Peptides against a protein of PDB entry 4N3Y. Designs and how they scored, part 39

Target 1, 83 residues: chain A of PDB entry 4N3Y
Amino acid sequence: ETRDQVKKLQLMLRQANDQLEKTMKDKQELEDFIKQSSEDSSHQISALVLRAQASEILLEELQQGLSQAKRDVQEQMAVLMQS

## One batch from the design tools (peptide; made by RFdiffusion4, then SolubleMPNN)

Design b2_p13_3_s1 (from b2_p13_3, 8 letters changed)
Fold by OpenDDE base, seed 3:
Structure b2_p13_3_s1 (fold): chain B 83 residues (1-83), chain C 83 residues (1-83), chain A 13 residues (1-13)
Amino acid sequence: as target 1 above (83 residues)
Amino acid sequence: as target 1 above (83 residues)
Amino acid sequence: SDAALQQQILSLL
């Protein structure tokens, strides 16, 4: 019966529209997630880079300190030898 | 006493070296983390982009389907009117 | 001894 066919198609249209709306929403959420995730990662990485740079400075200072300490030990040893 | 001074400096050198080694390790771990995190994020984003593209295709198909369904309903309605 | 200390320092350097 044609009427039943029409009703069926109406239902299918409603279902399809619901799916369309859902998919559109999901797609938008996904795009938003991608953007946000990228930004978050970028910021986190930048912060970590700065942290690494700070560590580099510390390492340089430590190396310098070690070198100086070695020299100081050598100097004191020389004094010790003379006594 | 000079001997005590030397001993103190030896201890300081050991402590400094320990700190240096620790810091070097920490720095390397941080750099590795940055690299890995970036790669992970990149891969995740790429996967999400593909997912979004798939959703785009689905949306296009749904839109086409909806349009066709609408036409089908209209056609059936015309038949119904004629009966 | 001082000699032992000297040797220890030398090993450190």
Scores: peptide ipSAE 0.097, ipTM 0.490, DockQ to the pose 0.038
Fold by OpenDDE base, seed 4:
Structure b2_p13_3_s1 (fold): chain B 83 residues (1-83), chain C 83 residues (1-83), chain A 13 residues (1-13)
Amino acid sequence: as target 1 above (83 residues)
Amino acid sequence: as target 1 above (83 residues)
Amino acid sequence: SDAALQQQILSLL
């Protein structure tokens, strides 16, 4: 029955379109999630890198202090040995 | 008192060294954490990208089905109009 | 350098 076949195909077309729209939305949401997740991770890592840089500055300062302290001890020891 | 000054400087040197070692450890732990966090995020994002690709394949299939269904309806309608 | 390491890490995203 041709008329019935046409009606069936029209229904299938509507259903396919509905599913397509749903899937398009789902894909878009997934892409947005990926983008947001990547941005969040990037920001977090950047913050941690800055913290690591601060630690590096402190390390350099401590190394300089340690070296200076060593020199000071050596200098004082030299004075003591002269007495 | 020179001898007392030397002893004081030796103590300061030991303390500075202890702090340096602690800070070096802390920095290393932070760097390791950053590395691990980045790897975890990268893997997660890769998995989500694969999921998005699967959705894209489904979208293409649905679009093809939709187009074919539309053509089928048109063809059946043409037959019906001839009767 | 830490700056180079930062760029390498961020490039993984």
Scores: peptide ipSAE 0.084, ipTM 0.493, DockQ to the pose 0.015
Fold by OpenDDE base, seed 5:
Structure b2_p13_3_s1 (fold): chain B 83 residues (1-83), chain C 83 residues (1-83), chain A 13 residues (1-13)
Amino acid sequence: as target 1 above (83 residues)
Amino acid sequence: as target 1 above (83 residues)
Amino acid sequence: SDAALQQQILSLL
């Protein structure tokens, strides 16, 4: 009976060890995933921020250009009306 | 000739305005995308962090269990050898 | 470490 108990405990211990090994692997994979995902997201966001900033600059330039163009058209209209 | 110049400027102004409108829309879409992407990433990372934490707890429990089981097996072996 | 413990256990079994 004691021998049977020992064998049972040995089996349980092996099973627990197997589970531990699996869980350790899973944990490591998860950590790797988190790290990689974070890096990817950070890079993507940074790139998009730069793109947005470039668009902002363009918008400002266009606004300025439109204002100037409006003035130019108005001036030319005045010249036309006087001719 | 002056009239032609005015018409040309008017057309250019319209084209510039159309481009401005398009660019404004594109910028807004980009901002929306960044916002949504950031939220999605944040949620995903948070979920994964919680999962990793749960795994950590399990690992600690298993380690404790294995240590105890080892002691139990050794004790039972001693009993067996004395019988 | 986990690895050390595992090896100790395996040596016992």
Scores: peptide ipSAE 0.084, ipTM 0.510, DockQ to the pose 0.007; fails the geometry check
Fold by OpenDDE base, seed 2:
Structure b2_p13_3_s1 (fold): chain B 83 residues (1-83), chain C 83 residues (1-83), chain A 13 residues (1-13)
Amino acid sequence: as target 1 above (83 residues)
Amino acid sequence: as target 1 above (83 residues)
Amino acid sequence: SDAALQQQILSLL
């Protein structure tokens, strides 16, 4: 009976080891996925930030253009009134 | 002719203003999208990190179990050899 | 603020 118990324990040990190896693999895959997902998100966000910055530049240019146009209109109106 | 030029400039000014308003809206929408996307990614990553931590706990438990099982097998083997 | 938003985004990564 003792011998049978030893064999049973040896089997259980093997099963536990198999489960451990499987879980180690699963954990590693999950960590890799997290890392990759984070990197992908980071890259996408960076691209969108650059796009937003381009819009900021355009807005600044438009604001300058509007200010200049306003001044031009005012000047022409003044000329018109003088005549 | 000067009057005509003034009218032209007034139109251009209106057009520029319209474009400015449109661009401001577009920029805001883009910024909102970036913010929302970042939040969504952050939440997903956090959930995955928690899952990885659960796997870590399981691994620790399995390692402890394996160690105990090994000791049990060794003890039973010793008993068997003594008989 | 665009700068503030960018910093907030970076802090999430």
Scores: peptide ipSAE 0.071, ipTM 0.493, DockQ to the pose 0.014

Design b2_p13_3_s2 (from b2_p13_3, 8 letters changed)
Fold by OpenDDE base, seed 5:
Structure b2_p13_3_s2 (fold): chain B 83 residues (1-83), chain C 83 residues (1-83), chain A 13 residues (1-13)
Amino acid sequence: as target 1 above (83 residues)
Amino acid sequence: as target 1 above (83 residues)
Amino acid sequence: SAAALQQQILSLL
């Protein structure tokens, strides 16, 4: 009968609403996860970039030191040969 | 003597060169790590974004279905009351 | 699932 059909439809409507609520919650949790993951990755990458830049500066200093050391060795060799 | 000093400087030069080589390797490994991490994060985020978009579409469909179901229930209630 | 429920609703309507 029509009354039974109405009751069935009302129940299904409630079930659908419950599912909607759950899905909305799941979506929000996913969005929060993406946001947090992105922020964490951004911070990690930024820190690593800074570390790489520091290493680059150190390498440049080492290269300069090596060049100077080479020159110093050559100079001392010249002194030795002269003596 | 000067010869001993030259030998010491040559050793120090070799040590510096070894350190330079090691640091260059470490820098390259860091760059590779950053690149790989960035790619992995990008792929993960892209996949999650697609999933979120699919969920959004589903939610919209459910909302439309719920609205229609509500109207149908109301219509059936009217029929019941009329009979 | 949400999709299954949606189909069930649609089949009834």
Scores: peptide ipSAE 0.148, ipTM 0.500, DockQ to the pose 0.007
Fold by OpenDDE base, seed 1:
Structure b2_p13_3_s2 (fold): chain B 83 residues (1-83), chain C 83 residues (1-83), chain A 13 residues (1-13)
Amino acid sequence: as target 1 above (83 residues)
Amino acid sequence: as target 1 above (83 residues)
Amino acid sequence: SAAALQQQILSLL
């Protein structure tokens, strides 16, 4: 009868609401995870970029130093040949 | 009457189902986004790590070259003083 | 599962 239909629909509505609540909670957790993951990755990438840039600067300095050292050797060789 | 209650509950159940479907779709989109974002970040981090490691190797080579160059200069200076 | 519940809801309506 109609009364039994009402009871059945009430049960199903409660079940639907329970599932909705669970799904909304899961969605929220995923959103929070995405937010945190994005922040963590951003920081990690920034740190690696800074390290790479620092290494690049040091590389350039060492290259210049090596070039200067080679020039100094050439100068000493020239002096030696002239003596 | 009871018949009207049935109609009301049917409407509410349809509304709950619509909301559930929407929420599930949103959840799926977030899951897909997390998966793709994780892959992209992983590749980016790996690339930066490789670049940093390559720079480190080159730094060590340049340091060794500079040390050798300094030794060569010292040798030439010693020869000059002995001539 | 949510999908199963949806099917139940849809089958009732």
Scores: peptide ipSAE 0.162, ipTM 0.453, DockQ to the pose 0.004
Fold by OpenDDE base, seed 2:
Structure b2_p13_3_s2 (fold): chain B 83 residues (1-83), chain C 83 residues (1-83), chain A 13 residues (1-13)
Amino acid sequence: as target 1 above (83 residues)
Amino acid sequence: as target 1 above (83 residues)
Amino acid sequence: SAAALQQQILSLL
């Protein structure tokens, strides 16, 4: 009976459409999540990189200071030796 | 008094060395964290991208199915009309 | 390097 077949197909179409809409929504949410996650991670990593760079600068300053301190100690020892 | 000066400088040198060691450690830990964080994020994003791709495929299949279903309904209606 | 410098300092002290 053709009428019943049409009704069945119409129902199937509605169901498929509902599924399509749901899947479209889910896909969009997932893409939004990926984008947001990427941005958040990027920002966090950037902040940490800056912090690491600050530490690098400090290390270089410490190296410089320690080198000078070593020289200063050696100089003082030389003074002691000559006196 | 030179001897006291030397002692002071030696102490300063020790303190500076301790700070150097601490900072080196902290820097390394920070770099390790950045690396690990980047890898973890990369893996997570990759997984989500794959999931999104699966959804994309499903959407395309649904679109195809819906188009066919629409045609099927139209065909059945045509049959009804001619009978 | 910082590590090398550290060792030099330790040797001096």
Scores: peptide ipSAE 0.071, ipTM 0.484, DockQ to the pose 0.007
Fold by OpenDDE base, seed 3:
Structure b2_p13_3_s2 (fold): chain B 83 residues (1-83), chain C 83 residues (1-83), chain A 13 residues (1-13)
Amino acid sequence: as target 1 above (83 residues)
Amino acid sequence: as target 1 above (83 residues)
Amino acid sequence: SAAALQQQILSLL
């Protein structure tokens, strides 16, 4: 009868509403996760970039040092040859 | 003597060169890691965005369904009241 | 470049 049909539809509505609420929460969690993940990655990448830049400074210093060392060796070799 | 000094400097050059090579590799690894991490994060985020968009579609369908169900219940209630 | 410098150094050694 119609009364039973109404009850059935009411139950269906409750179930659908529960699903809707769950899905809304899930969507929000995903959006939050995306935002947080992006921020975390950005910060991590920034830190790594700084580390790489520090390595660049070291490399430049090493290059300069090696160039000077080469000159020093060459000079000493010249002295040796003159002795 | 000068000969020994040259030998010492040659050793220092070798050591410095080894350090330079190591640092160059380390820098490259960091750059590669940054690139890969960024790509991985981008892909993950893209996948999650698609998932969220799918959820949006479901939500819209649920909303429409719930609205229709509500109307159906109301109609059935009206019929019941008329009986 | 660093690589070029390395080669120059190695050639001296």
Scores: peptide ipSAE 0.072, ipTM 0.483, DockQ to the pose 0.007

Design b2_p13_3_s3 (from b2_p13_3, 5 letters changed)
Fold by OpenDDE base, seed 2:
Structure b2_p13_3_s3 (fold): chain B 83 residues (1-83), chain C 83 residues (1-83), chain A 13 residues (1-13)
Amino acid sequence: as target 1 above (83 residues)
Amino acid sequence: as target 1 above (83 residues)
Amino acid sequence: SDEALLQEILSKL
C-alpha cells in the first residue's frame, strides 16, 4: 500500500514537471509575441508619422501657393483696371 | 490677352484651393488612423501582458507543487525503508 | 465686361 502510494506520487511528480515545462514554453512564446508585436507596431506607426509629416509639408506649400496666387490675381486685376 | 491671363490665374487659384482642401482631409484621416492604431495596439498588448502574468503565477504554483511533491515522495520513501 | 469679370474674381477671393 505504501509502495503504491509512492508510485502514485512519483507519477504525479513527473506530470507536474511536464506541465511546468510546457507552461514555461508557453510563457516564453507569449513574451516573444508581445515583444515582436510591439516592435512591429512601433515601426508601422513611425512610417505613418513620416507620411503625415510629408503631408504637412505639402499642406504648407499649397497654402503658400494659394496665397501667392491670390496676390497675383489681385495684381493682374489692378493692371487690368488701369488699362 | 490680359483678361485671358486673369481667367487662367482664377482657375489655378480654384484648383489650388481644391487641392488644399483635399490634402487637409487626407492629413486628418491619416492622423486619426495613427491615433486609432496606437490605441488598438496598446489595448491588445495590455491584454497579452495580463495573460503573461497569469502564466507567471501558474508557473510559480507549479514550481511550488513540484518541490512539495518531491519532498512528499522522499518522505514516503523514508517510511517505506523503515518498514 | 471687364468690370463683371473683376467682380466675379473678387467674390471668390
Scores: peptide ipSAE 0.057, ipTM 0.480, DockQ to the pose 0.038
Fold by OpenDDE base, seed 5:
Structure b2_p13_3_s3 (fold): chain B 83 residues (1-83), chain C 83 residues (1-83), chain A 13 residues (1-13)
Amino acid sequence: as target 1 above (83 residues)
Amino acid sequence: as target 1 above (83 residues)
Amino acid sequence: SDEALLQEILSKL
């Protein structure tokens, strides 16, 4: 009977070991996924930030252009009124 | 002629203003996208971290179980040898 | 007329 108990425990140990190995693999895959996802997101966000910054520069240029054009219109209007 | 120049400048101002408004909208949409993407990623990563932590706990439990089972097998073998 | 034109331009800015 004791021998049967030992054999049963050996089986349980094998099962537990198999489960442990599987769980270790799953954990590693999850860690790899998190790492890759974070890196991808970081790069994407960085690229989008650069694009936003480029848009900001364009906005500033357009604002300056609008202000200048307004002044030009006002100047031309003044000339028109004087003639 | 000056009047024609003023009208031309008026058109240019309208065009510039339209472009400015469009660019402002595009910038806002980009900012909103970045914000939402970052939030979504953060939540996803947090959830995955919790799952990884749960797996770590399970791994520790399995390791303890394996160690205990090993001791139990050794004990039963000792009993067998004594009988 | 010129003043009216100016007002129209300014109102659209």
Scores: peptide ipSAE 0.077, ipTM 0.485, DockQ to the pose 0.072
Fold by OpenDDE base, seed 4:
Structure b2_p13_3_s3 (fold): chain B 83 residues (1-83), chain C 83 residues (1-83), chain A 13 residues (1-13)
Amino acid sequence: as target 1 above (83 residues)
Amino acid sequence: as target 1 above (83 residues)
Amino acid sequence: SDEALLQEILSKL
């Protein structure tokens, strides 16, 4: 009986070890996934930020152009009214 | 000619304004997208972190079981060898 | 044998 008990416990130990190994693998895969997902998101967001910055530059240029055009119109109107 | 020039400049002003409006809309949409994407990623990552934590708990339990099983086997072997 | 069993178990500890 003692021998049988030892063998039973040996089996239980193997099973526990296998379960542990599997769970460790699963956890590692999850951690890797989280890391990768976060990195991917970070890179994508960075790219979009750069795009937004480019749009900002364009906006500033357009605003300047708009202001200049307004001034030009006003100047021409002044000339017209003086003639 | 001056009158015609003023009308031309008026048209240019309208065009610039339209372009500005469009660009402003595009920029806003980009910013909204960035915000939404970041929020979505954050929520997903949080969920995965919780899963990882659950796995960690299981790992700890399994490790404890493994250690206990090892001790049990050693104890039974000691009994066996003494008989 | 008990010795063989012991060795097998020990190899896994």
Scores: peptide ipSAE 0.053, ipTM 0.478, DockQ to the pose 0.039
Fold by OpenDDE base, seed 3:
Structure b2_p13_3_s3 (fold): chain B 83 residues (1-83), chain C 83 residues (1-83), chain A 13 residues (1-13)
Amino acid sequence: as target 1 above (83 residues)
Amino acid sequence: as target 1 above (83 residues)
Amino acid sequence: SDEALLQEILSKL
């Protein structure tokens, strides 16, 4: 009886230790994932910010081009009316 | 000749305007994506932090349980040796 | 006419 109880407790101890090891591993994996995910997100966001900034510059250039094109059309119209 | 040039410039103006609209849309989509991605990452990280904290509490409980189990086994062994 | 064409172009500017 007592011997059986001791053996049962030994088994419970082993099982609890296994669960502890598993949980420790899971915790570490979650912490590592948090770190990696945050770093990946930071890098991706930085890349997208740079891309958005490049688009902004292109938009400014296009706006200037459109303004010039409008002026060129108006100038050509003036020439046409005088010809 | 001049008439053809004016028509050509009109086409170029329309095409440039279309490209500007496209680029404006693309820029806005990128900025929206940055915002959404950062928010999603923040929420996910927060959830994982909470999960890690829950695991930490469980680990503490398991450690206490293991210590108690060890004491219980030792106590049972003492009883066994005296019986 | 050229005048009509000019009006069309101006309307699109």
Scores: peptide ipSAE 0.048, ipTM 0.478, DockQ to the pose 0.038

Design b2_p13_3_s4 (from b2_p13_3, 5 letters changed)
Fold by OpenDDE base, seed 3:
Structure b2_p13_3_s4 (fold): chain B 83 residues (1-83), chain C 83 residues (1-83), chain A 13 residues (1-13)
Amino acid sequence: as target 1 above (83 residues)
Amino acid sequence: as target 1 above (83 residues)
Amino acid sequence: SAEELLQQILSLL
């Protein structure tokens, strides 16, 4: 009867409200996660970029060192041939 | 003597070249990781944004449903009071 | 000879 229908609707309202609260929380968590994840990624990528740049500088120094070492070997070879 | 120095320089050159190769590889791996990480993050964030938007739509629907349910309860209450 | 060896080494650089 009508009273039973009202009670049924009360239950449905409670259940719907619970789902609404849950969904609101889930939405907020997702948005917070997006923000945090993007910030973390940005920081990590920046750190890796700096590390890659440091490696680039080291590579340049190593190349220069190798070139110098080659010249030094050539110079010593010249001395050796003249001795 | 000079021959010993040349042999020493040969070793140094080999070692330096090995380090150069290692550093080149490490640099490339870091750059590849940066690219992959940024792409992965971008895709994940996009997916989460879509999920959040879906939740927003569901929340709107739930709100509408709750409002309708409230009206239905009120209507049935009026009928009950008049019966 | 040592000179030939050195030349070979330099060719590898």
Scores: peptide ipSAE 0.052, ipTM 0.464, DockQ to the pose 0.072; fails the geometry check
Fold by OpenDDE base, seed 5:
Structure b2_p13_3_s4 (fold): chain B 83 residues (1-83), chain C 83 residues (1-83), chain A 13 residues (1-13)
Amino acid sequence: as target 1 above (83 residues)
Amino acid sequence: as target 1 above (83 residues)
Amino acid sequence: SAEELLQQILSLL
């Protein structure tokens, strides 16, 4: 019966539409998540890179200080030996 | 007293060395964290991109299906009108 | 869009 066939097709179309709407929503949520996640990660990594760079500067300063202190100790030891 | 000065400088050197070692460790930990975090994020984003692409394919299929269903319904309605 | 297409289909029925 053709009428029944039409009704069946109408139902199938409604079901397809429901799935389409759901899929569109899911896709949008994924895109939003990717965008936000990428931005957050980028900012976090950038901040950490800056911290690492600051640490590098400190390390260089400490190395210089240690070298200078070594020289100072050696100088003072020389003075002590002379007195 | 020069001897006391030497001892003081020795202590300062030890303290500086301790700080240096700590800073070196902290820097290494930051580098490791950045590396691991970046890798993890990259993998996660890649997986999500694939999911989004799969959703796109499904959407295209649904669109085609809906178009076909429209034609089918129209055809069946024509048959119904003739009977 | 697919949504618009569906609306057109439903309008025919």
Scores: peptide ipSAE 0.092, ipTM 0.489, DockQ to the pose 0.007
Fold by OpenDDE base, seed 4:
Structure b2_p13_3_s4 (fold): chain B 83 residues (1-83), chain C 83 residues (1-83), chain A 13 residues (1-13)
Amino acid sequence: as target 1 above (83 residues)
Amino acid sequence: as target 1 above (83 residues)
Amino acid sequence: SAEELLQQILSLL
């Protein structure tokens, strides 16, 4: 019986080892996925931020243009009224 | 001619205004997208982190089990050899 | 580490 018990325990140990190996692999894959996903998101967000910044520059330019155009119209109207 | 120039400038101003409005909308949509994307990624990553933590707990339990099993086997072998 | 433990177990079996 003692010998049989030892053999049983050896089998249990092998099974536990297999489970551990599998779980370790699963955990590693999950960690890799998290890392990759985070990196991908970071890069995408960075690219979008750059686009937003470009749009901001354009907005500023347009606003300046609008302000200038308004002044130009006002100036021309003043000239017209004085003639 | 001056009157015509004023009218031309008014048209240009309207066009610039339309462009500004469109660009402002585009920028806002882009910012909203960035925000939403970041939030979605954050939530997903958090969920995955929790799963990884669960796996870690399981790994620790398995390691403990393996250590115990090893000790049990060694003890049984010692008993066997002494008999 | 888990790997070290595994190796020890395998050596015992």
Scores: peptide ipSAE 0.081, ipTM 0.494, DockQ to the pose 0.007
Fold by OpenDDE base, seed 2:
Structure b2_p13_3_s4 (fold): chain B 83 residues (1-83), chain C 83 residues (1-83), chain A 13 residues (1-13)
Amino acid sequence: as target 1 above (83 residues)
Amino acid sequence: as target 1 above (83 residues)
Amino acid sequence: SAEELLQQILSLL
């Protein structure tokens, strides 16, 4: 009876070890996934930020161009009206 | 001739304005996307972190269980050897 | 560590 009890405990010990090993693997995979996901997201967002910055520059240039064009048209109209 | 020049400038001005409006819209959409993407990623990563924490707790419990099981087996073996 | 504990347990079994 005691012998059977020992055998049972040994089996449980092996099973617990197997579960521990699996859990360790699963945890490691999850941590690796989190790390990789964070890196991927960071890279993607950085690229999009750069694109947004390019758009900002274009907007500023267009605003300047529009203002100048307006002035140019007004000047041309003034000259035309005097002729 | 001057009149034609003015008309040309007015057309260019309208075209520039249209392009500006489009660019403003595109920039806004990009910024919104970046914000949303960041929020989504943050939520996903947070959930995964919680899962990893649960795995950590399980690992600790299993380690404790294994240590105790080892002691139990050793005790039972000792008793068996004395009988 | 968990790895060391496992190795010790396995050696006993």
Scores: peptide ipSAE 0.075, ipTM 0.493, DockQ to the pose 0.007

